# Peptides against a protein of PDB entry 6RGO, part 87

Target 1, 392 residues: chain A of PDB entry 6RGO
Amino acid sequence: MALKLLGFNQDATCFSVISSNKGVTIYNCDPFGKCFELEKSTSNDEELDFLVEMLFSTSLIAVVDKTIGASKRKKLKIVNTKRKATICELTFPHEIMDVIMNRKIICVVLKSDQIFVYDISCMKLLRTIDVRGEKLKSTSKFRNSEAVGDIGVRVSLSTDNNSILCYSSYSKSDKENAPLNDIVVFDALKCIQINVLPAVHQSNIVCIACSPDGMLMATASEKGTIIRVFKTIDTENDEPILVNEFRRGSRPSRISEMKFNHDNTLLACVGESDTIHIFALPVTTTEADANEDDTLQQSSHSLSSSINGLQYISKGLANRFGKIIVSKIPTQSQQRHVAYIKIPENAKYRIGFPKDTTNTIHICGEDGNYLVYSIPRNEVGPCTLVKSNTFD

## One batch from the design tools (peptide)

Design b1_p25_2_s4 (made by RFdiffusion4, then SolubleMPNN)
Fold by OpenDDE base, seed 2:
Structure b1_p25_2_s4 (fold): chain B 392 residues (1-392), chain A 25 residues (1-25)
Amino acid sequence: as target 1 above (392 residues)
Amino acid sequence: SEKEKEEKEAEEIEKKLLELEKKKK
């Protein structure tokens, strides 16, 4: 059967799939099993296409039916999975491209490069962000870029209540085809722009991940060779703070998904390659709770020594022309993965980090595999398979 | 449990949404 993966929920307790015969199915990760099915309403052999965003492990989901007709592609339904009932429906002026949520916020991305930000508790529109309109204020020419390609506004939302929204925006270039290579950091609750990271890549950004707490953001371009990690809120001399630059590979390969673990110590990426890469992030010791309590010096000494040398002082050479050149971290200094998972060639996978186990990753494939891996702590190497299940 | 708190929050959201849909009719 053809499976299409929709992804994991925010805490990797569930994942959703489209089954050609059954429609939308949600699986629980532990105990593993089917917890919901939205039956196919149509007898037609049309390829099923849905957006499904889960509200954690709750009975609430957001659903967009993209299978049939331009009208349904503009409708967002909030569905109770236990009751199998539509609670409310929103209609948008344009096709829905993406939906992301947390406990407070729903963000709806439209084909018009608009982001609609809602308070989930009342479905009140808090903000309409017009990424194209922002471009027009900076660049006079409306090219209808019939950019034939899958290049639209990308978004990521923190899973916490701070509701930090990161989205791709068009660079302020006089070029008719300005790339989507800027990032805006937005407080979705307060409806304020917090930060702007200009020209974080040379080409369009195709993947963004916000950390669960909203303090970090990872970005990848169409090339997918370099992943950059930035602080979202903090700035140094009004310049963006580049925390890490990772090399996924030497060859171009699209990254489809990135995720941080719940303690911001790991970043995973998946895409068109045969390998899931896991990168270690420096533990940002918040200096705060150095309260005196004398307890056990467990000797976590050893791995600190090799990471210490790369004080990437991102000397953002503000070149005289106000272009924040994200300082080219020297290619020799690009950190590689600390762990990896080999996946079947041409299989689409999704990734998720469970909340309770920071060194565990959940993955699922369109091949019908749900896999749990242990991530090595003290060595560079393959992840160890801990659990496997199959679904159809 | 944390899950029971999340389900309660979702039930409260659902209740509010159903009340809003009733006010639109």
Scores: peptide ipSAE 0.301, ipTM 0.873, DockQ to the pose 0.850
Fold by OpenDDE base, seed 5:
Structure b1_p25_2_s4 (fold): chain B 392 residues (1-392), chain A 25 residues (1-25)
Amino acid sequence: as target 1 above (392 residues)
Amino acid sequence: SEKEKEEKEAEEIEKKLLELEKKKK
């Protein structure tokens, strides 16, 4: 059977899949089991395609049927999984490319490079973000839809109630083929742009992850060799703060998903490679209770020395043109993974971090494996398999 | 539990959405 992974929910308590024979299925992670099934409405041998966004472990999901015709691809359904009933339906002017939500906000990304921001409590449209901006409205050259492959606006939303939205934007370069290499940070509740990170990569951004609290953001380009982590809100001298630069690998490979753990100490990435990479983030010691317990100092020194190299780069390279050339962090200061998981080369995987266990990662594969791994914190090495389940 | 709080929040959302769909008809 062909499985297509839709991903984990916000807290990795469940995941969703498309089965060619069954339609959309939602599995609970612990205890492992099927929670919901949306049966295929049509007997046609059409390839099933859906978007499913879960509201945590609740009975509410957002569903887009992408299988049949341009009309359904423009419809967002809010479904109660316990009742198997559509509660609300929204129709958009263009095909829905992505849906992301938390307890406050739903963001709907369209093929038109528009983001519709809704208050979930009343499905009120708060904002329409036009990522192309007004300048590109005059050049009615729709990029020929065939050659503009998988490169669209990418979004990530904080899982907390602050509802920090990070999205990829077109560089202000007057070139008709401007890359999606800027990031905008947006308060989705207040509908205010908080920050703009210009030219964070040389090529289009294909993956974004926001931290659960919205304070950090990770980005990857089409090359997928380097992952950059930025502060979302804070700026130094009106310049974006680069917190980390990670090297996934030397070979180009697309990153499909990135996730922060719930305490912002780990960043995981997965994609077309045989390896899930897990990176350690510096613990920002908030200066709060520095009570005297002297013993934990020794392990932090090795990570802090590599971070001081990053702070020196922020101060120096204000090039005369006010463009943050994110200076190539010298290849020597690029941090590698601290942990990894080997996955089958031909299986797509998705990742999730559970809330209560910051050293655990959930993964699921189109091979029908749901796997729980323990992440080593004190050594560089493979993750340890703790639990394995299969699904169909 | 946190799960019971989340489900209650979802039930309140669902109730409001159902009231809005009734106003569109």
Scores: peptide ipSAE 0.349, ipTM 0.889, DockQ to the pose 0.883
Fold by OpenDDE base, seed 3:
Structure b1_p25_2_s4 (fold): chain B 392 residues (1-392), chain A 25 residues (1-25)
Amino acid sequence: as target 1 above (392 residues)
Amino acid sequence: SEKEKEEKEAEEIEKKLLELEKKKK
């Protein structure tokens, strides 16, 4: 049976899949089992395509039917899964490319490179973000629909109530083929731009992950060899906005998804490669006044790998050439994975981090496997399989 | 439970959405 993975929800308690025979199925992770099925509306042997975004483990989902007819591809339905009822329907001027949400905000990405930001509580449009801007409207021949390969605006939203939206934007280069290599950080609740990170990669950004709290963001380009982690907010302190640079591999390979765990200590990535990579992030010890005496000698092997090799090009020169955020981190300072999972070649996988267990990762494959792995903390090595289930 | 709190928040969202769809007709 042809399966297409839609992904995990925000807390990895559920995942959604498209099955050729049944339509959309939602699985609960624990206890494992089907919790919802959306019946196939069409008798035709047409390839099913849907967007499904879950509101955590609740009865509310956002659904876009992308299978048949240009009209359906422009419609967002909010569905109650318990009632099997459409609650509301929104129609957009262009095809919906992506939908992301949390408890406060729903963002709808269109083929026009527009992001519609809504207050979920009332479906009030808070902002329309035009990523192309006004200058590109005159020269934007719509990228011919055929050459719209997978290069579009990418988005990620914090799962918390702060609702930090990170999206890819076009560089200010007067070139008609400006890459989507800028990142904008946006407060979706206040409808304000917080930050702009110019030229974070040399090529188009194809994957973005926001941390659950919105404080960190990870990016990968079409090359997928390097993952960069940034602070979303400029601290007043002369701290680098680029906090980590990870090497996934030496060979180009597309990254399809990245996720932070709930405490920002791990970043996982999955894509076209036979390996899920898990990277350790430095724990920002907030100096909480730990007055309490508890002598647990956690050997903080401070991986104080002194990133002393960031030649701070002084603030003064940065104003004329743009913020050169990408200092050449010496190739020697690029961190490798701390853990990995081998997956079948050519099987698409999705990843999720459960909230309750920061050292556990959930994965699901188009091969019909749902797998739970334990992540080693004391050694670099393979993850340990803890639980396995199959789905159809 | 946290899940029961989330479902209650979703029910409140749903109620507001249904009230808005009734005002558009």
Scores: peptide ipSAE 0.356, ipTM 0.890, DockQ to the pose 0.938
Fold by OpenDDE base, seed 4:
Structure b1_p25_2_s4 (fold): chain B 392 residues (1-392), chain A 25 residues (1-25)
Amino acid sequence: as target 1 above (392 residues)
Amino acid sequence: SEKEKEEKEAEEIEKKLLELEKKKK
């Protein structure tokens, strides 16, 4: 049977899949097992397509049926999985491309490059963000959404209650073909723009991850060779703070998903490559514990990225103000992965970090494998498989 | 448990959503 992965929930306690014969299935990670199924409403041999966003391990899910008909693709249903009942339905003017949520906020991304921000507690629309609206004021030609292939607005939401929304925006280029290479940081609760990171890549951003606390974001472009990590809120002299620049590889390969662990010490990425890469983030030691004189030469390779002050001007597209994100990290000093997982070639995998175990990663594949790996902290190497389960 | 807290929060959300859908009809 063909499986299509929908992904993990916010805390990696559950994952969702589309099974061609059954419809949407949700699995619990521990104990491993099927916890919910949305039966296919039609006996037709049509390829099933759904969006499913879970509210952690609760009975509430957001569902979009993308399988058939332009009308269904515009409907968001909130479903109680225990009752098998639709609680509410929202209809949008355009096809739904993505849905993300936390305990406070639902964000709905439309094919129109609009983001609808809702208070989950009352499904009140707080904000409509028109990502094209700033661009369309300059260029009357709607790019036919068909010619914009897999390039749309990307979003990520913090899993905490602060509800920091990171989204890709069009650079302020007068070119009809301005790339989606800006990042906007938005407080979804207060409905205010906090920060704008201009031209973070040379090409369209295809993947964004927000940290659970909303303090960090990771970005990858269509090239998928470099991952950049920024502070979301903090700025230095009104300029974006680049915390890390990671090299996934030398060959272009799409990154489909990135995730931070719950303590912001690890960033994982997965995509079209045979390898899940895990990168270490510098632990911001709060200055307090520096006083214990304990001479244990545990060579904690604190990858003190000695940010030697060579402002390497990445040849980013100058924004309208000539501001380029200057990488303080020389291209030669790009950090590689600290850990990796090998996956089958051309297998689509999704990743999640469990809350209680910061050195553990959950992965699931369209091959029907759910795998739990331990991440090495003291050495660069492969992750160790701890648990394996299969699903159909 | 944390899970029981999350489920209670979800039940409160559901209750509010059901009350709103009743007001739209």
Scores: peptide ipSAE 0.350, ipTM 0.890, DockQ to the pose 0.893

## One batch from the design tools (peptide)

Design b1_p26_1_s1 (made by RFdiffusion4, then SolubleMPNN)
Fold by OpenDDE base, seed 3:
Structure b1_p26_1_s1 (fold): chain B 392 residues (1-392), chain A 26 residues (1-26)
Amino acid sequence: as target 1 above (392 residues)
Amino acid sequence: KEKKEKEEKEELEKIEKFIEELEKKQ
């Protein structure tokens, strides 16, 4: 049977899959088992395609049927899984490409490069973001580039109530084929743009992850060789916005998903390669006041390789679009993974971090494997398999 | 732990109540 992975929910308590014979199935991770099923509405041997976003472990799911006819691809269904009932249906002018949510916000990404931001509590439209419209205001030529291939706007939303939305935007370069290599940071609750990170990669951004608290974001380009981690908000301190640069590999390979763990200490990535990579983030010790109590410094050897190599290019080279955020970081300052998981070649995997265990990662494969790994703390090496289950 | 579990439970109860209120409007 062909399985297609939809992914984990925000806290990795559940994951969703498409089975060619059954339709959409949601599995609970612990105890492992089926918790919900959407039956296939048609006996047709057509390849099933769905978007399913689950709101944590609640009865709320957002569903888009991408299989049957151009009209359904424009419809978002909000479903109560306990009652198996549609709560509401929204119709969009264009095909839905992505849906993300937290306890406050739903964001709907269209093929038109529009992002619709909704208050989840009433399904009221708060904002329409037109990522193409921002490009067209900068470029005098309306290119009807219907031929912007498989590279659309990418989005990520913080899983907390702060609802920090990060999305890819078009560079303001006078080139007719401006890449999606800018990042906009947006407060989805207040509907305010917080920051713009220009030219974070040389090519289109294909993967974005926001930290659970919205304080960090990770980006990868089409090359998938370098992952960059940024602060989402400018701190009053003269701290660099670029906090990490990780090297996944030397060969180009698409990254399909990245996730932070719940305490922002780890970043995992998965894609077309045979390896899930896990990177350690430096713990930003906020200097909470050093009250004297002698509590044992557990020497977590944070591999704080001080990124001494971020030469502040002096204030005078204000590029037309802001600070050069990405100086050519020497290849010697690129951190490698601290841990890894080997996966079958050509098997698509998804990743999730459970909330309760910062050193555990959940993974699931289109091969029908659900796997729980322990991440090593003190040594660079393979993750240890702790639990395995199968699904079909 | 208990305070976070209570806050998470109260958030889940608000979402479930909201779901029930939306279903009554159809």
Scores: peptide ipSAE 0.274, ipTM 0.816, DockQ to the pose 0.478
Fold by OpenDDE base, seed 4:
Parts: structure tokens; C-alpha cells; sequence
Structure b1_p26_1_s1 (fold): chain B 392 residues (1-392), chain A 26 residues (1-26)
């Protein structure tokens, strides 16, 4: 039967799937088992399509039925899973493309490149962000909405209460075909733009991950060869701070999902390739207390790569030909993965980091596998399978 | 750690209570 993965919740305690015969199913990771089911509303052999966002391990889910008709694709249901009851229904002017939440905020992304920001505690609209309206103010040119293929606005939200929202925006280039290669950092609670990272890639951004604390952001373009990690809030001389540049591969491959672990020490990515890549982030050694003399010479090869702060001078020299020259980051700053997981070719996988174990990753596949891996700390290599379960 | 876990639990309990209050208004 065809499974479609919806993904993990924020702390990887649950994951959601669409089963072509059943509807939406939510699984608990530990103990492993089915915890909720949303039955099909229709007896038709139509391919089921849903968005489901779960609020941690709570009874609160946001559901969008995308299966049938333009009207359903515009409706967001907030559901209590324990009572199987709809708490409220919101209707939008355009198709819902994505829904993300934390304990404070729900963000709804529309096909119109609008982001609706809600206070979860009362379902009050706090802000409508119009990413197209921002583009129109900069470029004076309407893009016909039809020519924007599978590339829409991408969003990521911090899982903490600070509610840092990162979203892709259109470059200020006078080209009718300006890419979605800028990032806006937004305080979703205060409804204030904090930062703008211009031209973080040469092509459209297709994947964004915000760290749990909202202090870091990872980005990937359509090429999926390079992942960049930036500080979200902090700037140096009013310029964006590039913390890391990771090379996933030499060949183009779409990245579908990226996630930070809960302590910002690891970044995982998954997509169309046969490999989940896990990258180590530099621990910001706060130079705290070098005092305690305890001589235990455990030869931790701390790969203290001295990150000389390569100021990514985004000298966006708009050359006379309207090419945004992203300054060539020296290839020497490009790090490889520290760990990996091999997955079946063409299998779609989702990733999650559990809160309690910073060196563990949860993955689930459209092949019906839920897998828990241990991430090696002291060596570069494959992750070790710790637990496996199957679902249908 | 314990204080953050307690604050997180209290925030989740507020969300559960909010869910119950929304259901009473329908």
C-alpha cells in the first residue's frame, strides 16, 4: 500500500503518516504504537493528501485535507485527538501549502506566498506576511502565479517559546524571475522583522531549518549540494554571520528536510538521495572556566577546526548583467558529514531529533520503517541502528 | 533542567486546558 510521510512532531515523540486505505495515522515512538487515526471522509480510490502538524505529544493537531476539491485545501481544522473533535475550523483565501506550530504560534503558508501567524492560545491572527507584496514593492513587476512551479515560500519556526520564524523571500533583483533566495528572520510573537539575509544561495531556497532556540538557521537551494548555517539574530558589521558551510555532495539532489538537534550540535538532512547526512556544528566554546586542572588525557580529537570567522561579505556586486554574485565562499571552509545513514534509493524519509538524547536520531520511511539510530561522536562513519519498528 | 521541564509541563497543561475551554464554546 502507498504510504505518504507527514513527518515527526517537534520533539520526535510522534510521527504522522497517510495510509492509502485508512487515512491519517499518528504513531507514538516510545512505546511504539498507533495513538490516533483520522478515517477517510470519502470511499473514493482517490490518492489521499493531508497536512498534519502535531503540537508535541499533546492532543492538539492541525489538519488540512488536500485530497478533494479547491475548497477543502483552504480549510485548517484544529482537532483534539483525545476526543476526536474539531475545536475550530479556519478558511483561507488560497490553498494551504504548509502548517507549522509551537506552544505559542501557528503559522499557515498559502500558495499565494502569504504567511498567516496565529496565537495558538486563542486562534487570533497576529500578522499576515505577504511575501509577494514585499517583492512587488521591490521589483514593481507582477509574477504570474502560474509560472512558479513547485517552488513556494519555505518556512521554519523555533520550537521554543521565543517563536523565531525564518522564511524565504524574493531577491530585490529587477528580474521578473527573481529567485526565493533571501531569508527573513521574524519574531512571530512581537510581529517584528529581526533580520534579512540577502541572496544566501544563487537559486531558490527549497529547505529551511530553524534551531530549537531560534539562534541558528540552515538553508539549502534547489541544487542541494551546499547547506549554509547562519546566525538568525546576531550580525557582524550589519552583515549576516555564516557559522558553517556544509557540502552534502557534488551532484545536485533535492533536500526535503533538515533538522537541528536540541543542543544545536548536529544538523541532519534528508531528501532524494540514498543518504541521510549528519553534520557537526562547532560548539561555541564559551571560554568559561579553564580553571579545573583535572589532567584526564582522554585523547578526544576535538576537531577544533578554528573557525576563523570568514565574514561572508555578501558583496552582492550586482554586476551590470543583474547576476547576484554570491561571493565564492572558499572551498576550504566546506565541511563534510560526520555521520550518515544509508536509506533505500527513491525512498522518502523524514527525520526527527528526540529531546532527551542529543546523539540519537529518529527516521521513518514510506517503506513502513521506523528506525532509531545512534550517532557516532568520536569517529566519522555510519550511524548504528538501535531500534526498528514497522508500520502500515 | 528540572525547572525548564516543570515550566514546559505547566505550558502543556495550559494548552490542554485551553483545548477544553475552546470545546466548551462550541
Amino acid sequence: as target 1 above (392 residues)
Amino acid sequence: KEKKEKEEKEELEKIEKFIEELEKKQ
Scores: peptide ipSAE 0.280, ipTM 0.820, DockQ to the pose 0.543
Fold by OpenDDE base, seed 2:
Structure b1_p26_1_s1 (fold): chain B 392 residues (1-392), chain A 26 residues (1-26)
Amino acid sequence: as target 1 above (392 residues)
Amino acid sequence: KEKKEKEEKEELEKIEKFIEELEKKQ
């Protein structure tokens, strides 16, 4: 049967799949098994397409039926899984491209490059962000919507209550075809723009990950060869802080998903390649916890020896127009993966980090495999398979 | 550990309450 992966929830306790015969199925990771099923509303042999976003392990899901002909691509359903009941339905002016949520906020991304920000507790609209409208003060003709392939506004939301929203925006280039290569950092609760990171890549950004605490952001372009990690809020002399630059590979390959683990020590990426890459991040000691006891220092030393080569070249070349070009970290200081997982080339995989185990990664494939891997901390190498399950 | 588990439980109970309130408003 054709499976399509929707991905893991925020804490990787559940994952969602589309089954051609059943509709949407949500699996619990531990104990492994089906926890929810949403039946197909149409008898047609049309390829099912859905967005499903689950609020952690709660009974709350957001569902969009994106199936061709369903006329529901503009409708967001909020569903109680315990009651199998629709709580509310929202209708949008354009097709829904993405839905992301945490305990406070739902963000809905439209094909119009609009982001609708809702208070989850009452489904009240807090803000509409028009990513094009910031550009439309210039005479930019609507790109013919048909030639807009898989290039749209990308979003990521912190899983904490601070609700830091990172989204891709159009560069202020006088070119009719400005790339989506800027990042905006937005406080989704206060509805305030916090930061803007200009030209973080040369081409369109196709993948963004916000850290669970909202303090870090990872970005990848259409090339998927370089991953950049930035601070979201903090700036140095009003310039964006580039924390890391990782090399995924030498050949272009699209990255479909990136995730931080819950302590910001690891960044995983997956995409069209046969390999999930896991990168180590330097532990940013927040200066605030410098007063608690000396005893935890011993485990951090082994990873530090590979990190000493990262000169923070924070010096963006401000061009004559105040455009900060993110300084390239020298190719010699580009960190490689610390760990990897080999996956089938033809199977799409999704990744998740469980909250309680920072050295464990959950993965699931359209091949029907749910796999749990242990991540090596002291050596560079393959991850070890700990558990496997199959689903249909 | 126990304090963090208690805070997580209290957050889940708040989420369940607002789900029930959303259902009553429809």
Scores: peptide ipSAE 0.284, ipTM 0.819, DockQ to the pose 0.509
Fold by OpenDDE base, seed 5:
Structure b1_p26_1_s1 (fold): chain B 392 residues (1-392), chain A 26 residues (1-26)
Amino acid sequence: as target 1 above (392 residues)
Amino acid sequence: KEKKEKEEKEELEKIEKFIEELEKKQ
């Protein structure tokens, strides 16, 4: 059967899939089993396409039927999984491209490059963000709508209640083909722009991950060779703080998903490559509780990859439009993965980090495998398979 | 830890209650 993965929920307690024969299925991770099914409304042999966003392990899901008909692709259904009932239906002026939620906010991304921000507690519209309207103020030329292939606005939302929304925006370049290579950081609750990270890559951003607490974000471009991690809120001399630059590989390969673990110590990435990469983040020791005592010289051979402070080298031609050039770190100072998982070639996988086990990663494949891996902490190497299950 | 887990649980209970109240109005 052809499976299509939709992804894990925010805490990796559930994942969703599309089965060509059944429709949408949600699986619980522990104990492993099918917990919900949305039956296919049509008997046709049409390729099923859905967006499904889960709210943790709650009965609330957001569903968009993308299979057929321009009307359905514009409809967001909020569904109670326990009752199999529609709670409400929202209709949008354009096709829904993505849906993301937490306990406070639902964000709906449209093909129009609009982001609709809702209060989940009442389904009230808080804000409409018009990413094109911001571009049109800078560039008078509409992109011909036809060439907007797989390159749209990308979003990520913090899983906490702070509801930090990161989204890709168009660079203020006078070029007709301005890339989606800026990031806007937005407080989705207060509806305030917090920060703008200009030109974080040379090409369009295709993947964004926000940390659970909203303090960090990871970005990848269409090349998928370099992942950059930034602080979301903090700036240094009005410049974005680049915390890490990771090298996934030398060969271009699309990154489809990135996730932080719950303590911001790990970043995982998956995509079109045969390898899930896991990177270690520097532990920001909050200086506070350095009680003096224990002299244990654990000679941790910290791989002193010299964290040469990744200064945003503003080349001093600050023309009025602040072209921040992220200096390419020399390829030798780019951090590599600390752990990896080998996956079948051309198999689409999704990743999730469970809340309670910061050294564990959940993965699922369109091959019907749900796998739990242990992540090595002290050595660079493969992850160890701890549990495996199959699904159809 | 416990206080945050309690607050998180109380918020999820509010969401479940909100879901139930919307379903009663349809």
Scores: peptide ipSAE 0.261, ipTM 0.809, DockQ to the pose 0.585

